# Peptides against a protein of PDB entry 8OXM: the designs that were tried, part 47

Target 1, 371 residues: chain A of PDB entry 8OXM
Amino acid sequence: FKAEFRLAGGVNLPKIIDCVGSDGKERRQLVKGRDDLRQDAVMQQVFQMCNTLLQRNTETRKRKLTICTYKVVPLSQRSGVLEWCTGTVPIGEFLVNNEDGAHKRYRPNDFSAFQCQKKMMEVQKKSFEEKYEVFMDVCQNFQPVFRYFCMEKFLDPAIWFEKRLAYTRSVATSSIVGYILGLGDRHVQNILINEQSAELVHIDLGVAFEQGKILPTPETVPFRLTRDIVDGMGITGVEGVFRRCCEKTMEVMRNSQETLLTIVEVLLYDPLFDWTMNPLKALYLQQRPEDETELHPTLNADDQECKRNLSDIDQSFNKVAERVLMRLQEKLKGVEEGTVLSVGGQVNLLIQQAIDPKNLSRLFPGWKAWV

## One batch from the design tools (peptide; made by RFdiffusion4, then SolubleMPNN)

Design b1_p11_2_s1 (from b1_p11_2, 9 letters changed)
Fold by OpenDDE base, seed 4:
Structure b1_p11_2_s1 (fold): chain B 371 residues (1-371), chain A 11 residues (1-11)
Amino acid sequence: as target 1 above (371 residues)
Amino acid sequence: SGLEILQGMLS
């Protein structure tokens, strides 16, 4: 690690640390500074508040609907992560590990995770029609296997059934709360599964308040509900337990509108909470392997034009915050595409949007929407 | 991803 960090802009921007690898190559790592730990800590507090709302409601309490939270230790990124990840595995590691991933073990004749990624990268700049066709070919030759997680970990049939139910409830709760908070699609390495509880832990909460929609490849799904995520629910898929848990969670969120708006308003205007998408964060989240060559940072953009008047920055920020609050209010009213929906109608729309192969095919290939 | 950051810190 070079001791020199370049501050790319203001006080709260991600520190680009140039790391010399053991191969002698300089790799710019966006070391998510104190700000990402603060964003994660803030989002954990919001999840705790959502959990409090869910525990107050009899229907959600009986279903044990909760979002798994972790304690962010602000002292080091390493210590905070190690304490809360104990007994969890990334779903992406279980599914698509290069050596012993579940897809390779259970579906050895399917496409490799690398072949799938390559095929989708080749069409990344192509039409939506071509992306859809290749995505469907990938999906046909890369069949879901996440059902085997619970089968491997829970050998007793009664325990297996209970854990599959816990998983399904965890997906439902995190999907609806994630939609309300605008977390969008979640990379498979940013979803952990607890090996004892089968509950999900969402990590790296750096995309919130629909900031995924302003990425170079916009998010097209309200939450991650890919084929493997659905396969983990078992034969009922999104129907039955998942749908009912989504509806009951959405009902509690909509009935808590004033509380949620007040909380989010305080957070959006907190000068210590940088939730806005910046270009460097966008590049990090959607970095293409091929773009390593041409990022000569012509950071010869003169320091002169970044003196946008503090007033114009503040006005632009306030307009973004207002739009986020307006959209949150719409979601909590059940306003989708200018129409007021019932809880069941809204949840149905969100499920359909999340599982639509046309929406999934348009996602950034690095997020592996086929997994 | 948080895990790529972790893996890059463990490698």
Scores: peptide ipSAE 0.000, ipTM 0.340, DockQ to the pose 0.067
Fold by OpenDDE base, seed 3:
Structure b1_p11_2_s1 (fold): chain B 371 residues (1-371), chain A 11 residues (1-11)
Amino acid sequence: as target 1 above (371 residues)
Amino acid sequence: SGLEILQGMLS
């Protein structure tokens, strides 16, 4: 290891370390000291399996349909080492996080990212109708700019076109695989883009198996397909390449149902794999800026009531696991809202649900559904 | 060891 480290930023202050392998190659690693990487490690193994299934099929292999993975080595319940995704940036950093974000550079007369967030926070406790109206006003005054990512990074027109196709394929593959696994918390910091490949890397895999639907503000979309995500695909949007890649990914997942069910069943009953949503995790994910001041440490909630009988906890866990497996089986059969759909019908429904402004307007403001 | 170095960086 080199003696120097860098900070990656963020609340948990992850440390970037450089190491020299036995092969003489330098490799960067991210060291996290206050994060449970076990769920990330398990989900990366599931993604590697999905990639193996996609590589076995000739049509998905020809299209190079893969979900990007990174190496995870959990060291404890609160620490581990990640492969540093060199040459990746959070999509939120490119779009909105810095003073020179793409929205500010290309749309200087639009609402600021702060104004958009403030407007959506003001209506957070309001009706769905009021949320929808304010979301539509925000969207009208905050136009998508993510097309400029590929235009800035890839000046050669032939390379630009190839990278835009790689991006579109990556969004399609990760969206369908993420939907099948019920991956949530897809905010703009949890999705990285590779500056060389234009492929997406999904990080922080702590909300899986539709556990995002049981958050205080439930998730209402199957995956992130917001206006900027669509704008990065170029003029065809969700039509053509994206739709076809979703359909081919869904076809492989449905044809692999027995393998997927068997692996998810083993994972759901693994006592070392805590995938269930807990109240503390829910509070952390949907923490309000106003609630930072009132965390008085007076949650001396007596440890006495958490002695729910081990039998009642186990029965409740088993019922949740069974429900997750049943819903996974339904998805892999194309059962949506009690109706059996074709691959094309199921993919169409998921696209419509993901782009619906009524669903997007109901999301937690921290998810930034207008981006 | 490399693990002891990592543990010392996590503390």
Scores: peptide ipSAE 0.007, ipTM 0.451, DockQ to the pose 0.032
Fold by OpenDDE base, seed 2:
Structure b1_p11_2_s1 (fold): chain B 371 residues (1-371), chain A 11 residues (1-11)
Amino acid sequence: as target 1 above (371 residues)
Amino acid sequence: SGLEILQGMLS
């Protein structure tokens, strides 16, 4: 290890370290303190298994459908080392978090990211109707710009077109795999984009198996398909390549039902894999300060060993695990809202749910559904 | 050691 470290931005101030491997190669690593990386490590293994299924299928292999993965080494319940994804940027950093964010550069007369956040915070405790009206006003005055990511990074028109297709495929694959696994907390900082490949890297996998639906403000979308995410696909938006890649990914997931159920069953009953939402985690996820720059002292929630009093907690846990498995089985059968759908019908419903401004307006303001 | 650096980073 080098003697010097850099701080990565964000609430937990992760430390970027450079290490020299036994091969003499320098590798950058991210050291997170106060985060349980075991969930990230487990979800990365599930993503690798999904990639293996996608690679075995001829149609998904030809389309190069993969979910990007990174190396995770958990060290303790509150510490670990991540592979630093060199040449990636959070989509939120590119779009809104810098003074030179793409919204400010390309739409200087639109509302600022701060104005949008403030307007949505003011209505957070209001009716769904009031939230919808303010969300629509924000959306009218905050127009998508994510098309410019590929235009800035890829000047050659043929490369630009190829990278836009790589992006669209990455969004499709991660959206469907993420939906099947019930992946939540898909805010703009938890999604990185690779500046060379235009592929997405999903980070912070701590909300899975639809646990986002039991947050104080429940998640109302199956995945992030906001206006900027769609704008990055270009003129066809969700139609054509995106829809077809979603359908082909969903076909492979549904045809792999037994494998996916077996994997998830093992994980749900693993005592080392804490996938359940707890009240402190829920508060942490939805009491995020407006400015990611404010060093909130993470209260040392003392290790109250919640010694699971075995009998009543185990029955409640088992009933939650069974409900998660049943819902996963329904998704893999194409059961949505009590109706069996075709792959095309299921993918269409999920796309409509993800782009519905009524669903988007109900999300926690920190999710930034207008981006 | 690399472990001491990691421990000093986690403290």
Scores: peptide ipSAE 0.007, ipTM 0.446, DockQ to the pose 0.033
Fold by OpenDDE base, seed 1:
Structure b1_p11_2_s1 (fold): chain B 371 residues (1-371), chain A 11 residues (1-11)
Amino acid sequence: as target 1 above (371 residues)
Amino acid sequence: SGLEILQGMLS
């Protein structure tokens, strides 16, 4: 290891370290403290299995459908090492950086990212109608710019076109795999884009198996398909390549039902894998910037008192695990809202749910559904 | 060791 480290920023102050391997190659790593990387490690293994299924199918292999993965080495319940995704940037950093973000550069007369967030936070406790009206005003005055990512990075028109297709395929694959695994919506800082491949890397996988639906502000979308995510696909938007790649990914997932159920069953009943949402984690994920100052001391309070009746906790856990498995089985059968859908019907419903401004307006404002 | 450096960075 080199003697120097860099801070990546954020509350947990992750440390970027450079190490030389036994092969003489320099590798960058991210060291996280005060964070449970076991869920990230498990989800990366599930993504690798999904990639294996996608590579076995001729239609998904021809389309090069894959979910990007990174190495995770958990060291304890509160520490681990991540592969640093070199040559990636958070989509939120590219889009809404305060200094040089694409919205500020390409749309200088639109609302600032701060003005958008403020407007949506002011209506957070209001009716769904008031949230929808303010969300539509924000959307009108904050127009998508993510098309410019590929235009800035890929100057050759043929390369630009291929990279835009790679992006669209990556969004489709990650959206459908993410829906099956119940990842829900994803914060814009937790989606990285590779500056060379235009593929997405999903990080911080602390919400899975639809646990986002039990947050104080529940998730209302199956995956992130916001206006900027769609704008990055170019003029066809969700039609053509994206839709076809979603359908082919969903077809492989549905045809692999038994394998996926067996894998998820083993994971849900692993006593070392805590996937359940707890109240402290729920508060942390939907914290206000103003509340960060008060909750810092209380997160260190004794994990000891939750040792109440193991039997009642285990029975409640088993009932949640069973419900997750049942819902996973329904998704893999194409059961949506009590109706059996074709692959095309299911994918269409999911796309419509994900792009619906009524669903987007109800999301937690901290997750920036207008970006 | 690399592990001791990691432990010292995580503490």
Scores: peptide ipSAE 0.005, ipTM 0.432, DockQ to the pose 0.032

Design b1_p11_2_s2 (from b1_p11_2, 7 letters changed)
Fold by OpenDDE base, seed 3:
Structure b1_p11_2_s2 (fold): chain B 371 residues (1-371), chain A 11 residues (1-11)
Amino acid sequence: as target 1 above (371 residues)
Amino acid sequence: MGEAILAEMLS
């Protein structure tokens, strides 16, 4: 290893380290502390399996449909090493997270990202109708700009077209695979884009198996398909390439149902893999920016009350695992709201749910559904 | 030992 490290920023201050392999190649790694990487490691294994299934099918292989993966090595329940996704940037950093974000550069007369956040936070405790009205006002005054990512990075028109196609395929594959696995917490910092391939890399996989639906503010969309995500696809939006790639991904997943169920069953019953949402994690994921000051660690919650009878914990866990497996089986059969759908019907329903402003307006303001 | 295992897992 090199003697120097860099900080990646953020609350947990991950350390970027450079190592030289036995092959003489430099490799960058991210060391996370105070973070449980076991779920990320498990989800990466499931993504690798999904990629294997997609590569076996001729139609998905011809389209190069893959979910981007990275190496994860858990070292403890609170530490591990990640592969550094070299040449990636958070979509939130490109769009809104810096002084020179694409929204500010291309839409200087629109609402600022801060104004949008503030407006949505003010209505967070209001009715769904009031949230919808303010969300629509925000959307009118904050127009999508993500088309400019490919235009800035790829100046050659033929390369630009190829990379926009790669982006659209990556969004489709990750959206359908993520939906099948019930992947949540898809905020703009948890989705990276590769500056060379235009493919997405999904990070922080700590909300899976629809556990985002049991957050204090439930997740109301199957995946992130917000206005900027759609704008990156260009003039066809969700139609044509995106829809066809979703359908072909869903077809492969449904045709592989037995393999997917067997692997997820083994993972759900692994005693080393805690995938359930706990109250502390739920609070952390939906903390208000204003509440950073008053978390005195005075939760000396006496370890005494967590001696719920091991039998009642085990029975409750098993019932949740069974419910997750049943819902996964339904998705893989095309069962939505008690109705059996075709692949095209199921994909259409998911697209409509993901783009519906009524669903988007109900999300936690930290998810930034207007971006 | 740990560096070699990390290098094999990263190869």
Scores: peptide ipSAE 0.000, ipTM 0.427, DockQ to the pose 0.023
Fold by OpenDDE base, seed 5:
Structure b1_p11_2_s2 (fold): chain B 371 residues (1-371), chain A 11 residues (1-11)
Amino acid sequence: as target 1 above (371 residues)
Amino acid sequence: MGEAILAEMLS
């Protein structure tokens, strides 16, 4: 380990450390404290399995369909080490940075990211109709710019086209795999883009198995397919390459149903893996930036042994795990809203749900659904 | 443990 460390931003102030391996290679690592990385580690293992299934299939292998993974080593229930995603930037940093964000650079006469956030926060407790109207006003005055990412990074037209295709494939693969696993909390800081490959890296995997639906403001979209995400695909948008890559990913997932169910079952019943949403985590994920000051819960873990009957906790946990497995099985059978859909029908429904401005307008304002 | 179980289920 080098003697120096840097702080990453954010409340938990994770430490960036540089390590020289026994192979003489320097590796940057992120050390998180006060965070349980077991869920991230488990989700990365499931992503590696999904990648193995995608590489075995000729159609998905030819399309180079993969979800980007990184190494996670949990050290305790409150600490671990992550591989540093070198050469990545949060999509939120590129798009909506206050100083030099792409929206400010390419659309200087549109609403600022702050004005959009403020307008959506003002209607957060209002009706769905009022949220929809304000969301549409925000969208009219905040036009997508993510096409410029590939244009800025890849000046050669042939490389630009290849990287835009890699981006579109990465969005499709991660969207379908993320939907099957019920991955939530896909805000603009939890999605990184690789500046060399144009592939997405999904981080902070702490909301999975549709636990985003039980947040104080429920998640209403199957994955992030917002206007900027679509704009990054270029003129074809969700049609052609994206749709076909979603369909081919969904075909592989559905044809691997038994393997996926067995693996997720083992993970859901692992007593070392708490994937359930607790009330404190739910509050933390939807905290307002303005309220950061006073809620230092000194979690004095006074181990008050609330001897809640271990039997009642276990029965409640098992019922939640069974419900998650049933819903996973439905998704892998193409059962949506009680109807069995073809792969094309299911993918079409998911795309329509993800781009619906009524669903997007209902999301927590911190998710930034207008970006 | 998880990696070993995953390897056995994928073999």
Scores: peptide ipSAE 0.000, ipTM 0.411, DockQ to the pose 0.021
Fold by OpenDDE base, seed 4:
Structure b1_p11_2_s2 (fold): chain B 371 residues (1-371), chain A 11 residues (1-11)
Amino acid sequence: as target 1 above (371 residues)
Amino acid sequence: MGEAILAEMLS
């Protein structure tokens, strides 16, 4: 290990360390404390399996449909080491950095990211109609700019076109696999983009199996397909390459139903894998920046007394696992809202749900659905 | 240093 470390941003202040391997190669690593990396590690394994399925199919292999993965080594229930995604930037940092974000650079007369957040926070407890109206006002005065990522990074037109295609394929693959696994919407800081490949890396996989639907502000989209995400695809948006890559990914997932169910079943019943949403985690994921002052979790160790009968906990857990498996089976059969859809019909429904301003306006404002 | 960081996180 080198004698120096850097702090990564964020609440848990993860430590960036540089390691020299026995092979003489430098490897950057992220050391997280006060965080359970077991879910991230499990989800990375599931992504590797999905990648194996996608590589076996000729149509998805020809399209190079893959989910970017990174190494995760859990060391305890509250610590671990991650591979540093070298040459990546959070899409939120590129788009809405306070000093030099792409929105400020390309749209200096639009609302600031802070103004957008403030407007949406003011209506957070209001009706769905008031949320929708303010969301539309925000969207009108905060126009997408993510097309400029590929334009800034790839000056050669042929490279630019290839990288925009790689981006579009990466979004499609991660969206469909993310939907199947129930990852839901993704905070803009938890989606990295590779500055060399234009591929997305999804990090901090602490919400899976539709557990985002039981948050204090429930998720209303199957995956993140916000205006900036779409703008990065260029003029065709969700049509053409994106849609076809979603359909081909969904086709492989549906044709691999038995394999995916078996894998997820093993994971859901693994006593070392806590995928369930707890109230504290739910509060933390949707905490207001202003409410940081009071919730020092004095986890006073004295919560001894909720010896809920182990039997009732196990029965409750098993019923949640069964519901997740049933919903996964429905998704893999193309069952949406009690109707069996074709691959094209299912993908179309998911795209429409993900881009619907009514669904986006209902999301937690902290996740910035206008970005 | 890395071991000390790991020790601090495991303590």
Scores: peptide ipSAE 0.000, ipTM 0.435, DockQ to the pose 0.035; fails the geometry check
Fold by OpenDDE base, seed 1:
Formats: C-alpha cells, structure tokens, sequence
Structure b1_p11_2_s2 (fold): chain B 371 residues (1-371), chain A 11 residues (1-11)
C-alpha cells in the first residue's frame, strides 16, 4: 500500500488508498469503515450470476447486455474494501455539480439544482396533488441535459452513436435486474457512468428486495428512469433500443426463474446477511442535509435490551424472507397487481410506472426525481 | 502504512 490516502467525502469518510499488487500494477481501492459491505458483496455476486445468464442467451449476448460489477471484500460487519471504479463519475456530479454541472452549463436560465430541491422540500409534507403541481413546475423550469454527456465525451459521430447505444443497453439491463432484485429508485450519486464505455455502475446497494417501500417516504417507482436518464438515450427515449433491451433482459430473467429463486433463497436465509430495513437505517437514508450535523448516531452498542425472544425475531424474519421470495417469484412469472402479463406487457407497465410524474413527485426530495 | 490504515479502520 502507498503511505498516503485521500478522503472520498461523505459522512462515513471513506479512505481512497492506492496499492501495488504482486503483479506490479497499481490499484486504487476504497476503504469504508462504519458501513456493512456484506449486502453490496452479495448483490455483486447476484449481478455476476445475472451476467452469466445474459451471456448464455444468444439474443442478450448479441446485444452485449451486462450489468457492471465491482469487487467488494467485507472485512467485518462494519468495514471492508471496494474496488475503485476508475474512469467513472457519479451522474449527479456530471448533472448537478454546483460549479460546472451540465444543467448550469447548458441551461443557465433554468432553476438551479438548489432551487429545485428547496421547492420540493417545502412540499414534502403536503398532499400528493400539491407535490405533483410543484414537481411539474420544477420539471418545466429544469429541462434535461444528459444527452450532452455522450456529446462531450465522444466527438466522433460513429463512436458517439455506439456509446449512446451502450448507455441505453446498460440502463435497460440494470433497470430490469434492479427491478427483479427490488433495488427501487437510486440516488443520483449512487449511479456512476463510465467515461470511456458510457455504461452505468450502481454502487451502495444497501436497499434491496423492495425495502425502499418501507422507508418513511416509500418508493413509488420500480427503478430510476427520470428525465435526464431518458435524455441520455437520445431522441428515441424509452422506445426502440431501451424497450427491446428491457424485454430481452426480462425474458432471460423469467426463463431463469428457478436459478434466481434458489440463489436468492440461500442469501435471504444466510444468518450472516441482514438485508432487512431497520428504523435507524431508514431514517439515515432519508435525513435532511441540515440534520447531518445533529444525529451523530451514537449507536451505543449498549442497546442489548432488545433481547426480544430470538424465536419471535427469527419467526418475523422468516415471514419477511418468505414474502420477499413470493414477490420475487411473482415478478419472474410476470404477476403484476394480481394479473399475469407477457414480457412486453410487464416491461411496458414498469416503464410507465417509472416515468409517471405522479410516481416521481411522491419520491423523497433528497433523491432528486426531477434530475 | 496501508496495514495501519486497515487496522485503524478495523479497530
């Protein structure tokens, strides 16, 4: 390891370290403390399995459908090492950086990212109607710009076109795999884009198996398909390449039902893997930036008093695991709202749910559904 | 040093 480290920022102050391998290659790593990386490691293993299934199918292999993965090495229940996603940037950093973000550069007369967030925070406790009206006002005055990512990075028209297709395929694959695994919506800082491939990397997988639906502000979308995400696909939007790649991904997932259920079952019943949402984690994920100063989680380890009978906790856990497996089986059968859908019908429903301004307006404002 | 950073984060 090199003698120096850098801070990545954020509450947990993860350390960026550079190491030289026995092969003489320098590798950047992210060391996290006070964070449980076991869920990230498990989700990366499931993504690798999904990639194996996608590579075995001729139609998904021809389309180069893959979900990007990175290495995670849990070291304890509260620490681990991650592969640094070299040559990636958070989509939120590209879009809404306060200094040089694409919205500020291309739309200087639109609302600032701060003005949009403020307007949506003011209506957070209001009716769904008031949230929808303010969300539509924000959307009217904050127009998408993510098309400019590929235009800035890829100056050759043929390369630009290929990379825009790679982006669209990556969004489609990650959206459908993410829906099956119940990742829900994704914060704009937790989606990285590769500056050379235009593929997405999803990081911080601490919400899975539809646990986003039990947050203080529940998730209302199956995956992130906001206006900027769609704008990055170019003039066809969710039609053509995106829809077809979603359908082909869903077809492979549904045809691999038994394999996916078996893998997820083993993971859900692993006593070393806590995927359940606890109240403190739920509060932390939807804290206001202003509240970050006061809630030092003195998680004093001394809350030993919830020795509620291990039997009742285990029975409650098993009933949640069973419900997650049942819902996973329903998704893989195409059961939506009690109706069996075709692959095309299911994918269409999911796309409509993900782009619906009524669903987007109800999301937690901290996750910036207008971006 | 990297081992010390790892040890400091594991402590």
Amino acid sequence: as target 1 above (371 residues)
Amino acid sequence: MGEAILAEMLS
Scores: peptide ipSAE 0.005, ipTM 0.439, DockQ to the pose 0.033

